# Designs tried in a protein design run: peptides against a protein of PDB entry 3OGK. Part 36

Target 1, 307 residues: chain A of PDB entry 3OGK
Amino acid sequence: ATPDRLSRRFPNLRSLKLKGKPRAAMFNLIPENWGGYVTPWVTEISNNLRQLKSVHFRRMIVSDLDLDRLAKARADDLETLKLDKCSGFTTDGLLSIVTHCRKIKTLLMEESSFSEKDGKWLHELAQHNTSLEVLNFYMTEFAKISPKDLETIARNCRSLVSVKVGDFEILELVGFFKAAANLEEFCGGSLNEDIGMPEKYMNLVFPRKLCRLGLSYMGPNEMPILFPFAAQIRKLDLLYALLETEDHCTLIQKCPNLEVLETRNVIGDRGLEVLAQYCKQLKRLRIERGADEQGMEDEEGLVSQRG

## One batch from the design tools (peptide; made by RFdiffusion4, then SolubleMPNN)

Design b1_p11_4_s2 (from b1_p11_4, 6 letters changed)
Fold by OpenDDE base, seed 1:
Structure b1_p11_4_s2 (fold): chain B 307 residues (1-307), chain A 11 residues (1-11)
Amino acid sequence: as target 1 above (307 residues)
Amino acid sequence: FVPEKGLNRPE
């Protein structure tokens, strides 16, 4: 569909999701002349979609000007912005969004590629937003943002339930976890093994309601930090964990309420057997082939047709 | 071995 056709047909549209690279079935729905740019859509949103509160761009080219126009057009009416695997913007565009959309509840830029100028966008969000429920910049490379701003967000946004971040050192997030009293989901961070301090993470205190998590680079030495609340875990993202097959078995046995598991092929047939035995509420299983597993002939770390 | 995070990987 074209932007103009959409607004004419649905002038009261509240939620819009655009996909830049559609699957074959959707390919004919995107005019070639629009490409993957959000610009014509943002123009249409600004002019004609006055009730739009949720915008999801997936695999789109988004400029700072597009974000600025969107921000000013929707202002506090914008509740959700998802820049899902997008590119073309800088942190200036994000700054415009959080400056003008002070009641935003969901801000996602997961797997987006951008130019990072500074950390002002997160600081601005921390200083002025009290509505945020979901913040997701998982699998992004922010080097200039402050974990202190994340803590401030947690303190000010009492409805904050899901936070996914990049490679923050987990110990820098202690204040964040303490402040995020209602947090149910956390993904990302960085667990960094320190030979001189093998128990550096043992005193981590997670939010009491935490039930969906994916700690990056969690190895078998860090895994026990989950054991006190493993029974309440409903979702695990182990894609970037450093767990072997046996470690998977150990953890899975402690998560009887697991509903969603995302992991690598290292889980193996044995891990899948354990999963089937202990996780009777499992609804979704995602297994990816890791780069580490492409060449390993280790039979225990392979999922076969038997698993 | 640290698994690399794939950005914008095909789903």
Scores: peptide ipSAE 0.033, ipTM 0.713, DockQ to the pose 0.391
Fold by OpenDDE base, seed 3:
Structure b1_p11_4_s2 (fold): chain B 307 residues (1-307), chain A 11 residues (1-11)
Amino acid sequence: as target 1 above (307 residues)
Amino acid sequence: FVPEKGLNRPE
């Protein structure tokens, strides 16, 4: 499809999702820059797609100039921007988006690669946005953004229901969790084990409506922080948890309302048996191969054809 | 052990 053909056929298009590199590109079967530039699409959006409120770029090359043009063209009409596994931009482009699109509801940069200039984009978002429902920069490398800005966003955006972040120390997000009264989903953060302070995280207070959760680096020592609300958990992301098979069994037994589980093959056949026994509402199960397959200490940490 | 990130997760 070409941008001009799209606009001619669908001049009132409200939602656009573009996919650049297919998954096959991960195997180096396609050149990095093949057909992945958003520029011609942004030009078409700016000129001819005046009703467009949702843009999703997946595996696309996006420049700061593209983001600036998009931001200025759509302004407060832009409700959703998803830069899903995109590259080519800096935080200056993000700053342009949040500066001009002050009513944005969904902002996603999950797994995008970019050059970080500063944390101004998140600060600007915190200072001016009251519309956010979804903020997702999961699996990104921001070093210059402030947890305080995230707290401000939670305080100002009363419809905020889903937040996924990078490797913030989870204790720095205490204020955020207190402010995010309507938060249903949280992924990311960083749990850092402290042998000298085993109760470091035991006093974490999560939002009352939290039911979709993925805490990075959660081990068996931290896992009990979920037990008080495990019965309300509907989705667990354990891909980046440090749980073995037995830990999975322990947690799963406490989550009878679990609908979605994402984990690694460390769950094993035993974990799957426990899952089947205790999680009767399970709708989706994703099991990834972890890097741990080559170093597993847990003999049960394999999913066989039985499981 | 630290699990690898960037596993091409669906949104």
Scores: peptide ipSAE 0.033, ipTM 0.716, DockQ to the pose 0.390; fails the geometry check
Fold by OpenDDE base, seed 5:
Structure b1_p11_4_s2 (fold): chain B 307 residues (1-307), chain A 11 residues (1-11)
Amino acid sequence: as target 1 above (307 residues)
Amino acid sequence: FVPEKGLNRPE
């Protein structure tokens, strides 16, 4: 489909999702004419799709100019922007979006690659947005954003229900968790082991409604922080947890209401047996091969035809 | 072993 054909057929379109060519490598290695640029679509949105409130770009090249044009064209009418596995922009483009689209409810940059100039975009979002429901920059490498701005967002956006972040030290997010009273989903952060302070995370207080969770680098020493509310957990992302087979078994037994599990082969046939025994409401299971498979001493950490 | 976080994860 072409942009012009879309607008002619659906001038009152409210939601648009575009998928680029499957990514085999970084976008800088993809030919310029592969058709993955959003520019012609942004032009069409700006000119002819006056009711568009939701935009989802997946595996596309997005420039700062594209984001600026989109932001100015849709302004407070834009409710959802998802830059899903996109590239080509900087934080200046994000700044334009949050500056002009002050009523945005969903902002996603999950697995996108970008040039980070500063943390102004998150600061601007914190200063002016009260509508945000979903913020997702999971699997990104923001280093210049402030956890204080995330806390401000949580205080100001009372409908904030899902937040996924990069590698923030979890202890820097204490204020955020306290402010995010309606948060149901959290993914990311960074749990860092400290031999001198093995219980440094034990006093971490999570939002009371939290039921979808994925803490990065959570090991067996940190895992007990979930136990007080494990029975209310419905989704676990353990892809980046540092749990062995036995740790999986321990945690799974405490999550009888688990509906979605994402993990690695380390769960093993044994973990799958425990999962089947204790998690009768399970709807989705995702098992990935981990890079750790080559060094696992745990021979049980393999999923076979038995599991 | 620490799981790698990548921006180009297989689907």
Scores: peptide ipSAE 0.032, ipTM 0.697, DockQ to the pose 0.470
Fold by OpenDDE base, seed 4:
Structure b1_p11_4_s2 (fold): chain B 307 residues (1-307), chain A 11 residues (1-11)
Amino acid sequence: as target 1 above (307 residues)
Amino acid sequence: FVPEKGLNRPE
């Protein structure tokens, strides 16, 4: 489809999802500048799609100018923006979005590549937004944003239910978790092992409704922090956990209501057996090949045709 | 071992 054809056919369109680069781009088989520019689409949105409230760009090239144009064109009518595995923008573009779209409910830039200028975009969001329900910058590299702004967002956005972040030290998010009373989903953060303080995370308090979780770099020493509420966990992302096969077995046994599991091949046939035994509500299982697959110390950490 | 995050992760 072309932008002009879309607007002519669907002038009252409320939701738009565009896909740019194919999966082959993940293997560096497609140049970074190959196709997928959102510019012509943003132009069409600005001019002719006046009821559009949800925009999802996947694997597209998005400039700051594109974001600025989109922001000004849709303003408070924009409720959802997803920059899913996009590239080409800076945090200035994000700042424009949150400055002009003050009633945005979903903001996603998961796995997007961008140039970080400052943390102003998150600060602006914290200062002025009260509508946010979903914030997702999972698997991004922000070094200049403040966890205090995340806490402010949690305090001001009472409908905030899902937050996925980069590698914030989890202890810096204590205030956020206390403020995020309605949070159901959290992914990201960083659990950092400290030999001198092995229990530094044991007093971490999670939101009471938390049931979808993916803590980055969680090892077996940190895993027990989940045990008090493991029975209410419905979705677990262990892709970036530092758990071996037996650790998976231990955790899975404590999650009888698990519906979705995402993990690496390290779960092994043994982990899958335990999963089948204890997680009768399981609806979706995703197993990825990990970089550790060839170097795993645990010989059972491989999923075979038997698993 | 630290699992890698990013765009090059197989789907």
Scores: peptide ipSAE 0.033, ipTM 0.705, DockQ to the pose 0.594

Design b1_p11_4_s3 (from b1_p11_4, 5 letters changed)
Fold by OpenDDE base, seed 5:
Structure b1_p11_4_s3 (fold): chain B 307 residues (1-307), chain A 11 residues (1-11)
Amino acid sequence: as target 1 above (307 residues)
Amino acid sequence: YVPEKGLNRPE
């Protein structure tokens, strides 16, 4: 497919999703004319797709200039931008998006690789947006953004229901969680064990509607913070949790309404048995082979055909 | 052990 063909066939297109090459090939093996760059598509969007409100780039090369052009072309008509596993841009490009697209509802940069210049983009979003419903920069490495801006977004965007972030210290997000009254989904953050303060997270208050959760680096000592609302959990992302097989069993038993589970092979056949016993509403199960599979001495920590 | 992020997860 080419941009010009798309606009001719669908001049009133409202949603566009483009996929590039696998991430491994993006930096070294994508020729300029292959279609891995969004530039020709952004040009076409700007000129001929005047009703486009949703853009999803997956594994594409996106420059700041591309983002600036897109932002100015669509402005407040842009409701969704997903930079899914993209690369080539800086936070200046993000700043342009949030500056010009003040009614954006979904902003995703999950697993994108970028150059971080400052945290202005999140600040600008916090200062002017009241429409945001989904914010997702999960598995990114923002280091210059402020948790205070995230809190401001939560306060001002009353329809904010899903937020996925990088490695924010969870305690820095206390204000955010308090403000995000309608939040249903949260992924990311960072739980950091402290031998001197084993209960430092125990008083963490989550939004009352929270039902989809993935806390990074959550270990067995932190896991009990979920127990008060475990019965309302519908989705768990345990891919980056620090839970062993028995920890999985403990948590799963407390989540009878679990519909989606993502975890690693450490769940084992034992965990799968418990899952089958207690989670009768399970719809989707994702098991990844993590690096922790190597050197595993406990056979129960491995998923076999028995599970 | 700390699990490594960036596994090209599907959305």
Scores: peptide ipSAE 0.044, ipTM 0.775, DockQ to the pose 0.390
Fold by OpenDDE base, seed 3:
Structure b1_p11_4_s3 (fold): chain B 307 residues (1-307), chain A 11 residues (1-11)
Amino acid sequence: as target 1 above (307 residues)
Amino acid sequence: YVPEKGLNRPE
C-alpha cells in the first residue's frame, strides 16, 4: 500500500500500524532499507490523516525529522506512538514527541536502536504529562535517563498501568513502585546479585495490582520476592530470568492464576508438566531457544515433543 | 549465564 492510497480510502483513520522489515529480513534476505522509511507516511499523516491518534511503526527507519513532523502535526491528538524495533532517530526525536504531544497515553520504543543524546525526553515527559497509561522502552539502552523522572511520571500519571524499562537497578525504582499505585504490568529492571547482601531485594514492595511481571536477571535467590503475590500473577516473562528447571517448577507452582508464560527451553518437560498441573488458566505459552541451550547442565532443561 | 536480549518479542 502507498500512503496516498490509504488516505484516500480512509481519510478518517484513527490507528495506523506499519511494518517495514519482515522477519525474513533477519536472515539478510531483504535489504536493510527496503520500504522501511516512515517519511512518506509521516507526510501523509500530516497532510491528510487529521484524525489519526495512534501510530505504530514496526521495524521502520524513523528520523528525528520524521518524529518532529509527526509531533507537530498531531500534537495533543496523538495518543499512541509505538516505535517498535525501529531505528534512525535520536533522543532529540523523542524529546520532540513528548514536548508537542503532551496528552500521549502510550509511548513505546521497545527494542528500538537510537543514539542517546541526553535524558531530557523522559524529564520533559515527567514534567508535563498526566495522561500516560503505557510506557515501554524495554530492551533499550538508555544510560542518561533518571529513575526519578520515572517516579515523577508515576506520581503524575494516575492511569499508568504498564511500564517496561531497561536495566535500571530495581532498588532505584522503589520510589517509582510506591508512586505507581495502579500499575498492573512491569518488565525490565535489573536484579544484581550481591553475595554480601543476600537479602538485598527481600523488602522490595511492588504495586498492589501488579499481575504481569518480567524482572530481568531474577535468579533463585531473588525469586522469593514474588511469593507473597504469586497467586495474583497472570503473566510472567522469564525470558531474561536466571532460573533453571527446578526454579521454574517452584515458581510456577505458586502461580495458579497464570495465563501467559514466556520463557526459554530451560523450563524443560518437567516444568511443562508442573505448568499443566498447577496453571489451569494458561492461555499462552511462549518458549524461546536460549543461547544457554548449548551450555545447560540441567538434563531436563529441554522441551521435547512431549511438552 | 546471562540470557541474550534482543529477541523478537511481541508486545
Scores: peptide ipSAE 0.043, ipTM 0.776, DockQ to the pose 0.383
Fold by OpenDDE base, seed 2:
Structure b1_p11_4_s3 (fold): chain B 307 residues (1-307), chain A 11 residues (1-11)
Amino acid sequence: as target 1 above (307 residues)
Amino acid sequence: YVPEKGLNRPE
């Protein structure tokens, strides 16, 4: 389909999702300049899709100019922008979005590749937005944004329910968690093991409604921080956790209401047995092959046909 | 082992 055909057929379109690159291809293996440009679509949105409030670009090339045009065209009518595995933009484009779209509810840049110039976009978002419900820059490399801005967002956006971030030190997010009273989902952060201070995370307080969680680099020493609310956990993302088979078993036993589990094959047949025994409400299980598979000495850390 | 994060997550 072409942009002009879409607008002619559906002039009152409110939600648009575009996919620009092969689904089966790893993003990092696709040339940066290969795939669909959003430019013609942004032009059409600006001119003819005046009711569009939700835009999802997946695996597309998005320039700062595209984002600027989109931002100005939709302004406060834009409620959702998802730059899902996109490339071609910088933080200047993000700044334009948050500057002009002050009522945005969902902002996603998960796994997008971009040039980071500064942290102004998050600061601007923190200063002006009170509508945000979902913020997701999971698996991105922002180094110039401030945890304090994230805290401000949490304080000002009372409907904030899902936040996924990059590798913020989790202790720098204490203020964020305290402010994010309605947060239900959190992914990312960075847990950094310190053998000299093994309990440095034990006093971490999570939002009371937190039930979907994926803490990056969580090891067995940090895992107990989940135990006080493990029974309310509905979704766990352990893909980037540093848990062995036995650690999985320990945690799973404490999550009887688990509905979604994402992890690596380190869970093993043993972990799957424990999962079956204790998690009767499980709806979805995702097991990925980890790079650690080749180095696994524990035979239980492999998922076989038995599991 | 620290799992590599990003860009290779299966869809």
Scores: peptide ipSAE 0.039, ipTM 0.759, DockQ to the pose 0.534
Fold by OpenDDE base, seed 4:
Structure b1_p11_4_s3 (fold): chain B 307 residues (1-307), chain A 11 residues (1-11)
Amino acid sequence: as target 1 above (307 residues)
Amino acid sequence: YVPEKGLNRPE
């Protein structure tokens, strides 16, 4: 499809999803400037798709100018923007989005690459938005944003239900978790082992409705913080947890209502057996080949055809 | 061992 054809056929379009580069880009097989610029689409959106409220770009090249044009064209009518594995923009583009789209409900930039200028975009979002339901900058590299702004967002956006972040120290998110009373999903953060303070995370209080979770770098020493509400967990992302096979078994057996599990080969056949035994409501299982597969000390941490 | 994010993610 072309932008002009799209608008002619669907002038009242409310939702648009565009896909650019294929998976091959992950292996540096496709140059960064290979086709997939959103510019012509943004132009068409601005001119002819005046009812569009949801935009999803996947593996597209997005410039700050593109974001600025989109922001100004759709303004408060834009409810969803997903920059999914996109590149080419800076935080100035994000600032334009949140400045002009004051009623945005979903903002995603998961796995996008960008140049970080400052943390103003998150601050602006915190200062003016009360509509946000989903915020996702999982697997991004933001170093200049403030966890305090995230807390403010939680306080002001009472419908906030899903938040995925980068490697914030989890203890810096205590205020956020306390404010996010309706939060159902959280992914990201960073749990950091401290030999001098082995229980520094034990008093972490999670939102009462939390049921979809993926804590980065969670090891067996931190895992017990989930036990009080493990029975209500429906989705676990353990891809970036530091759990071995037996740790998986320990956690899984405490999650009888688990519906979705994402993990690595380290779960092993043993972990899959435990999963089958205790998680009767499981709907989806994703097992990823981890980089640690060849170097695992745990001999059981391999998924075979038996599992 | 700290697993790297995103390297093996399927599309």
Scores: peptide ipSAE 0.042, ipTM 0.777, DockQ to the pose 0.549

Design b1_p11_4_s4 (from b1_p11_4, 4 letters changed)
Fold by OpenDDE base, seed 3:
Structure b1_p11_4_s4 (fold): chain B 307 residues (1-307), chain A 11 residues (1-11)
Amino acid sequence: as target 1 above (307 residues)
Amino acid sequence: YVPVKGLNRPE
């Protein structure tokens, strides 16, 4: 498809999702820059797609100039921007987006690679946005952003329901969790085990409506922080949890309303049996192969055809 | 064991 053909056929388009490199590109089966640049699409958006409020770029090359053009062209009409596994931009591009698109509701850059110049984009977002519902920079590497800005966003954006972040120390997000009264989903952060302070995280207070959760590096010592609200958990992302098979069994037994589980093969057939026994509302199950498969740390950490 | 981040996770 070409941008000009799209606009001619759908001049009133509200939502656009473009996919660049397919997964097969990871195996060098497709030229590096095949259909990857958003530039011609941004030009078309700017000129002809005046009703467009949602843009989703997946696995595409996005420059700061592209983001700046998009930001200025759509301004407060832009409600959703998803830079999904994209590359080619810096935080200057993000700054342009949040500066010009002050009513943005969804901002995602999950698994995108970029050059980080500063944390101004998040600060600008914190200072001026009150519309944000979804913020997602999960699986990114920001070192210059402030958890205080995240707290400010939570305070100012009363419709904020989903936040996914990188490796913030969870204790630095205490203020954020207190402010995010309507938060339903949280993923990311970093739980850092401290042998000298085993109850380091025991006093964490999560938002009352939290039901979709994925805490990075959560081990069996930290897992009990979920127990007070485990019954309301609907989605668990345990892909980056440090839980063995028995830990999975322990947690799953406490989540009778679980609808979505994402984990690694460490769950094992035993974990799947427990899941079937206790989680009658389960709708989706994602099991990935992890590096732990090679470690053989848990003999039960294998999913067979039985499961 | 530490899980490896950066996997090609679908949204």
Scores: peptide ipSAE 0.081, ipTM 0.812, DockQ to the pose 0.424
Fold by OpenDDE base, seed 2:
Structure b1_p11_4_s4 (fold): chain B 307 residues (1-307), chain A 11 residues (1-11)
Amino acid sequence: as target 1 above (307 residues)
Amino acid sequence: YVPVKGLNRPE
């Protein structure tokens, strides 16, 4: 479809999702500068799609100018913006979005590639937004944003239910977790093992409603922090956890209400047996082949045709 | 071993 055809057919469109680059881009087979530009679509949105409140760009090229135009055109009517695996913009574009779209509820930049100039966009969001429900910059590399702004967002946005972040040190998010009283989903962060202080995370307090979780780099020493609320966990992302087969078995046994599990083949056939035994409500299982597949000392850490 | 984010994430 072309932008002009879309607006003519659906002038009252509320939600738009565009997909650009093919799936092969996920393997770095396609240059970043190859693919669909959102520019003509943003122009059409600005001129003819005046009821549009939700925009989802997937694998598109998005410039700061595109974001600025979109932000000014939709302003507080924009409720959802998802830059899903997009490229071509900087944090200036994000700043424009949060400056002009002060009632945005969902902001996603998951797996997008961008140039980071500063952390002003998150600060601006923290200073003015009270509407956020979903914030997702999972699998991104923001180095200039402040965990204090995330805490401010949690304090001001009482409907905040899902937050996915990059590699923030989890201890820097203590204030965030205390403020995020209605948070149901959290992914990301960074747990850093300290041999001299093995229990440095043991006093971490999570939001009471937390039931979907994916902590990055969680090892067996940190895993016990989940045990007090393991029975309420419905979704668990272990793709980037540092758990072996036995650790998986230990955790799975404590999650009888687990509905979604995402992990690597390190779970092994043994882990799958334990999963089948203890997680009777499981609806979705995703097993990825990790780079750790080669050199695994434990043969049990492989999923075979049996599992 | 630290898993590299994104390498094995199918759409």
Scores: peptide ipSAE 0.076, ipTM 0.808, DockQ to the pose 0.545
Fold by OpenDDE base, seed 5:
Structure b1_p11_4_s4 (fold): chain B 307 residues (1-307), chain A 11 residues (1-11)
Amino acid sequence: as target 1 above (307 residues)
Amino acid sequence: YVPVKGLNRPE
């Protein structure tokens, strides 16, 4: 499809999702004429799609100028922006979005690559937004943003239900969790083992409605922090947890209402048996091959045709 | 073993 054809056919379009590069290609391997750049689409949105409130770019090249144009064109009418596995922009582009689109409800940059100049975009979002429902910069590398701004967002955005972040030290998010009273989903953070302080995370208080969870680098020592509310967990992301087969079995049996599980091959046939026994409401299971398959002495950590 | 988060992973 071309931008011109889209606007002519659907002048009152509310939601647009564009997919750029092939899944197996890197951004630098995509020629300009492939349609991987959002520029012509942003131009069309600005000129002819005056009712567009939701934009999803997947695997596309997005510049700061593109974001600035989009922000100014849609302003407070923009409710959703998803930069899904995109590249080419900096945090200046994000700043423009949050500055001009003050009623944005969903902001996603998951797995996007960008140049980080500062943390102003998150600060601006914290200072002026009260509409945010979904914030997702999972699997990104923001080093200059403040967890205090995330806390402010949680206090001001009472409809905030889903937050996915990069590798924040989880203890820096204590204030955020306390403020995010309606949060249902959290992914990311960083749990860091401390031999001298094994109970480092045992006093973490999670939002009471939390039911979709993925804590990065959670090991067996940290896993018990989930036990008090394991029965209410509906979705569990263990892709980046540091759990072995037995740890999976321990956790799974405590999650009888689990509907979605994402994990690595380390769950093994044994873990799958436990899953089948205890999780009767399971709807989706994703198992990725992990590098942990290499050098595993225990064959139980492998999913076979029996599982 | 520490799992590494990979960008642009296939879905």
Scores: peptide ipSAE 0.074, ipTM 0.794, DockQ to the pose 0.446
Fold by OpenDDE base, seed 4:
Structure b1_p11_4_s4 (fold): chain B 307 residues (1-307), chain A 11 residues (1-11)
Amino acid sequence: as target 1 above (307 residues)
Amino acid sequence: YVPVKGLNRPE
């Protein structure tokens, strides 16, 4: 597809999703004629797609200029921007988006690679946005953003239902969780085990509606923090949890309403048996081949054809 | 053991 063909056929388009390079290619190795640059699409959006409110770029090269043009062209009409595994931009581009698109509802940068100049984009978002429903910078490396801005966003955006973040220390997000009264989904953070203070996370208070969860680096000592609301968990991302087979069994037994599970092969056949026994509403199961195979001594940490 | 983020993500 070409931008001009799209606009001619669908001048009233409201949602656009573009896919760039395949997984096997590096962004900097993409030929210019591959169609991996969003620039021609942004030009077309600006000129001819006046009703576009949702943009999803996946594995595309996106410059700050592209983001600035998009932001100014769509302004408060832009409700969704997903920079999904994109590259080529800096936080200045993000700043332009949140500055001009003050009614944005979904902002995603999951697995995108960018140059981080400052945390101003999140601060600007916190200062002016009240519409945000989904914020997702999962699997990114922001070091200059403030948890306080995230808290402010939660306080001001009463429709905020899904937040996925990088490696924030979970204790720094206490204020965020308190403010995010309607939050249903949280992924990311960082649980850092302290052998000298094993209960340091036990006083965490999660949003009452939380039902989709993926806490990074959650181990068996931290896992009990989920038990009070485990029965309401619908989706669980354990891909980056530090749970072994028996830990999986323990947690799964407490999640009878689980619909989606994402984990590594460490769950094993035993974990799958427990899953089948206790999670009758399971709709989707993702099992990834993890580093568990590189040397984990847990013999049960393998999924066989029996599972 | 710490899982490495990014290695087990689908396309």
Scores: peptide ipSAE 0.085, ipTM 0.815, DockQ to the pose 0.459; fails the geometry check

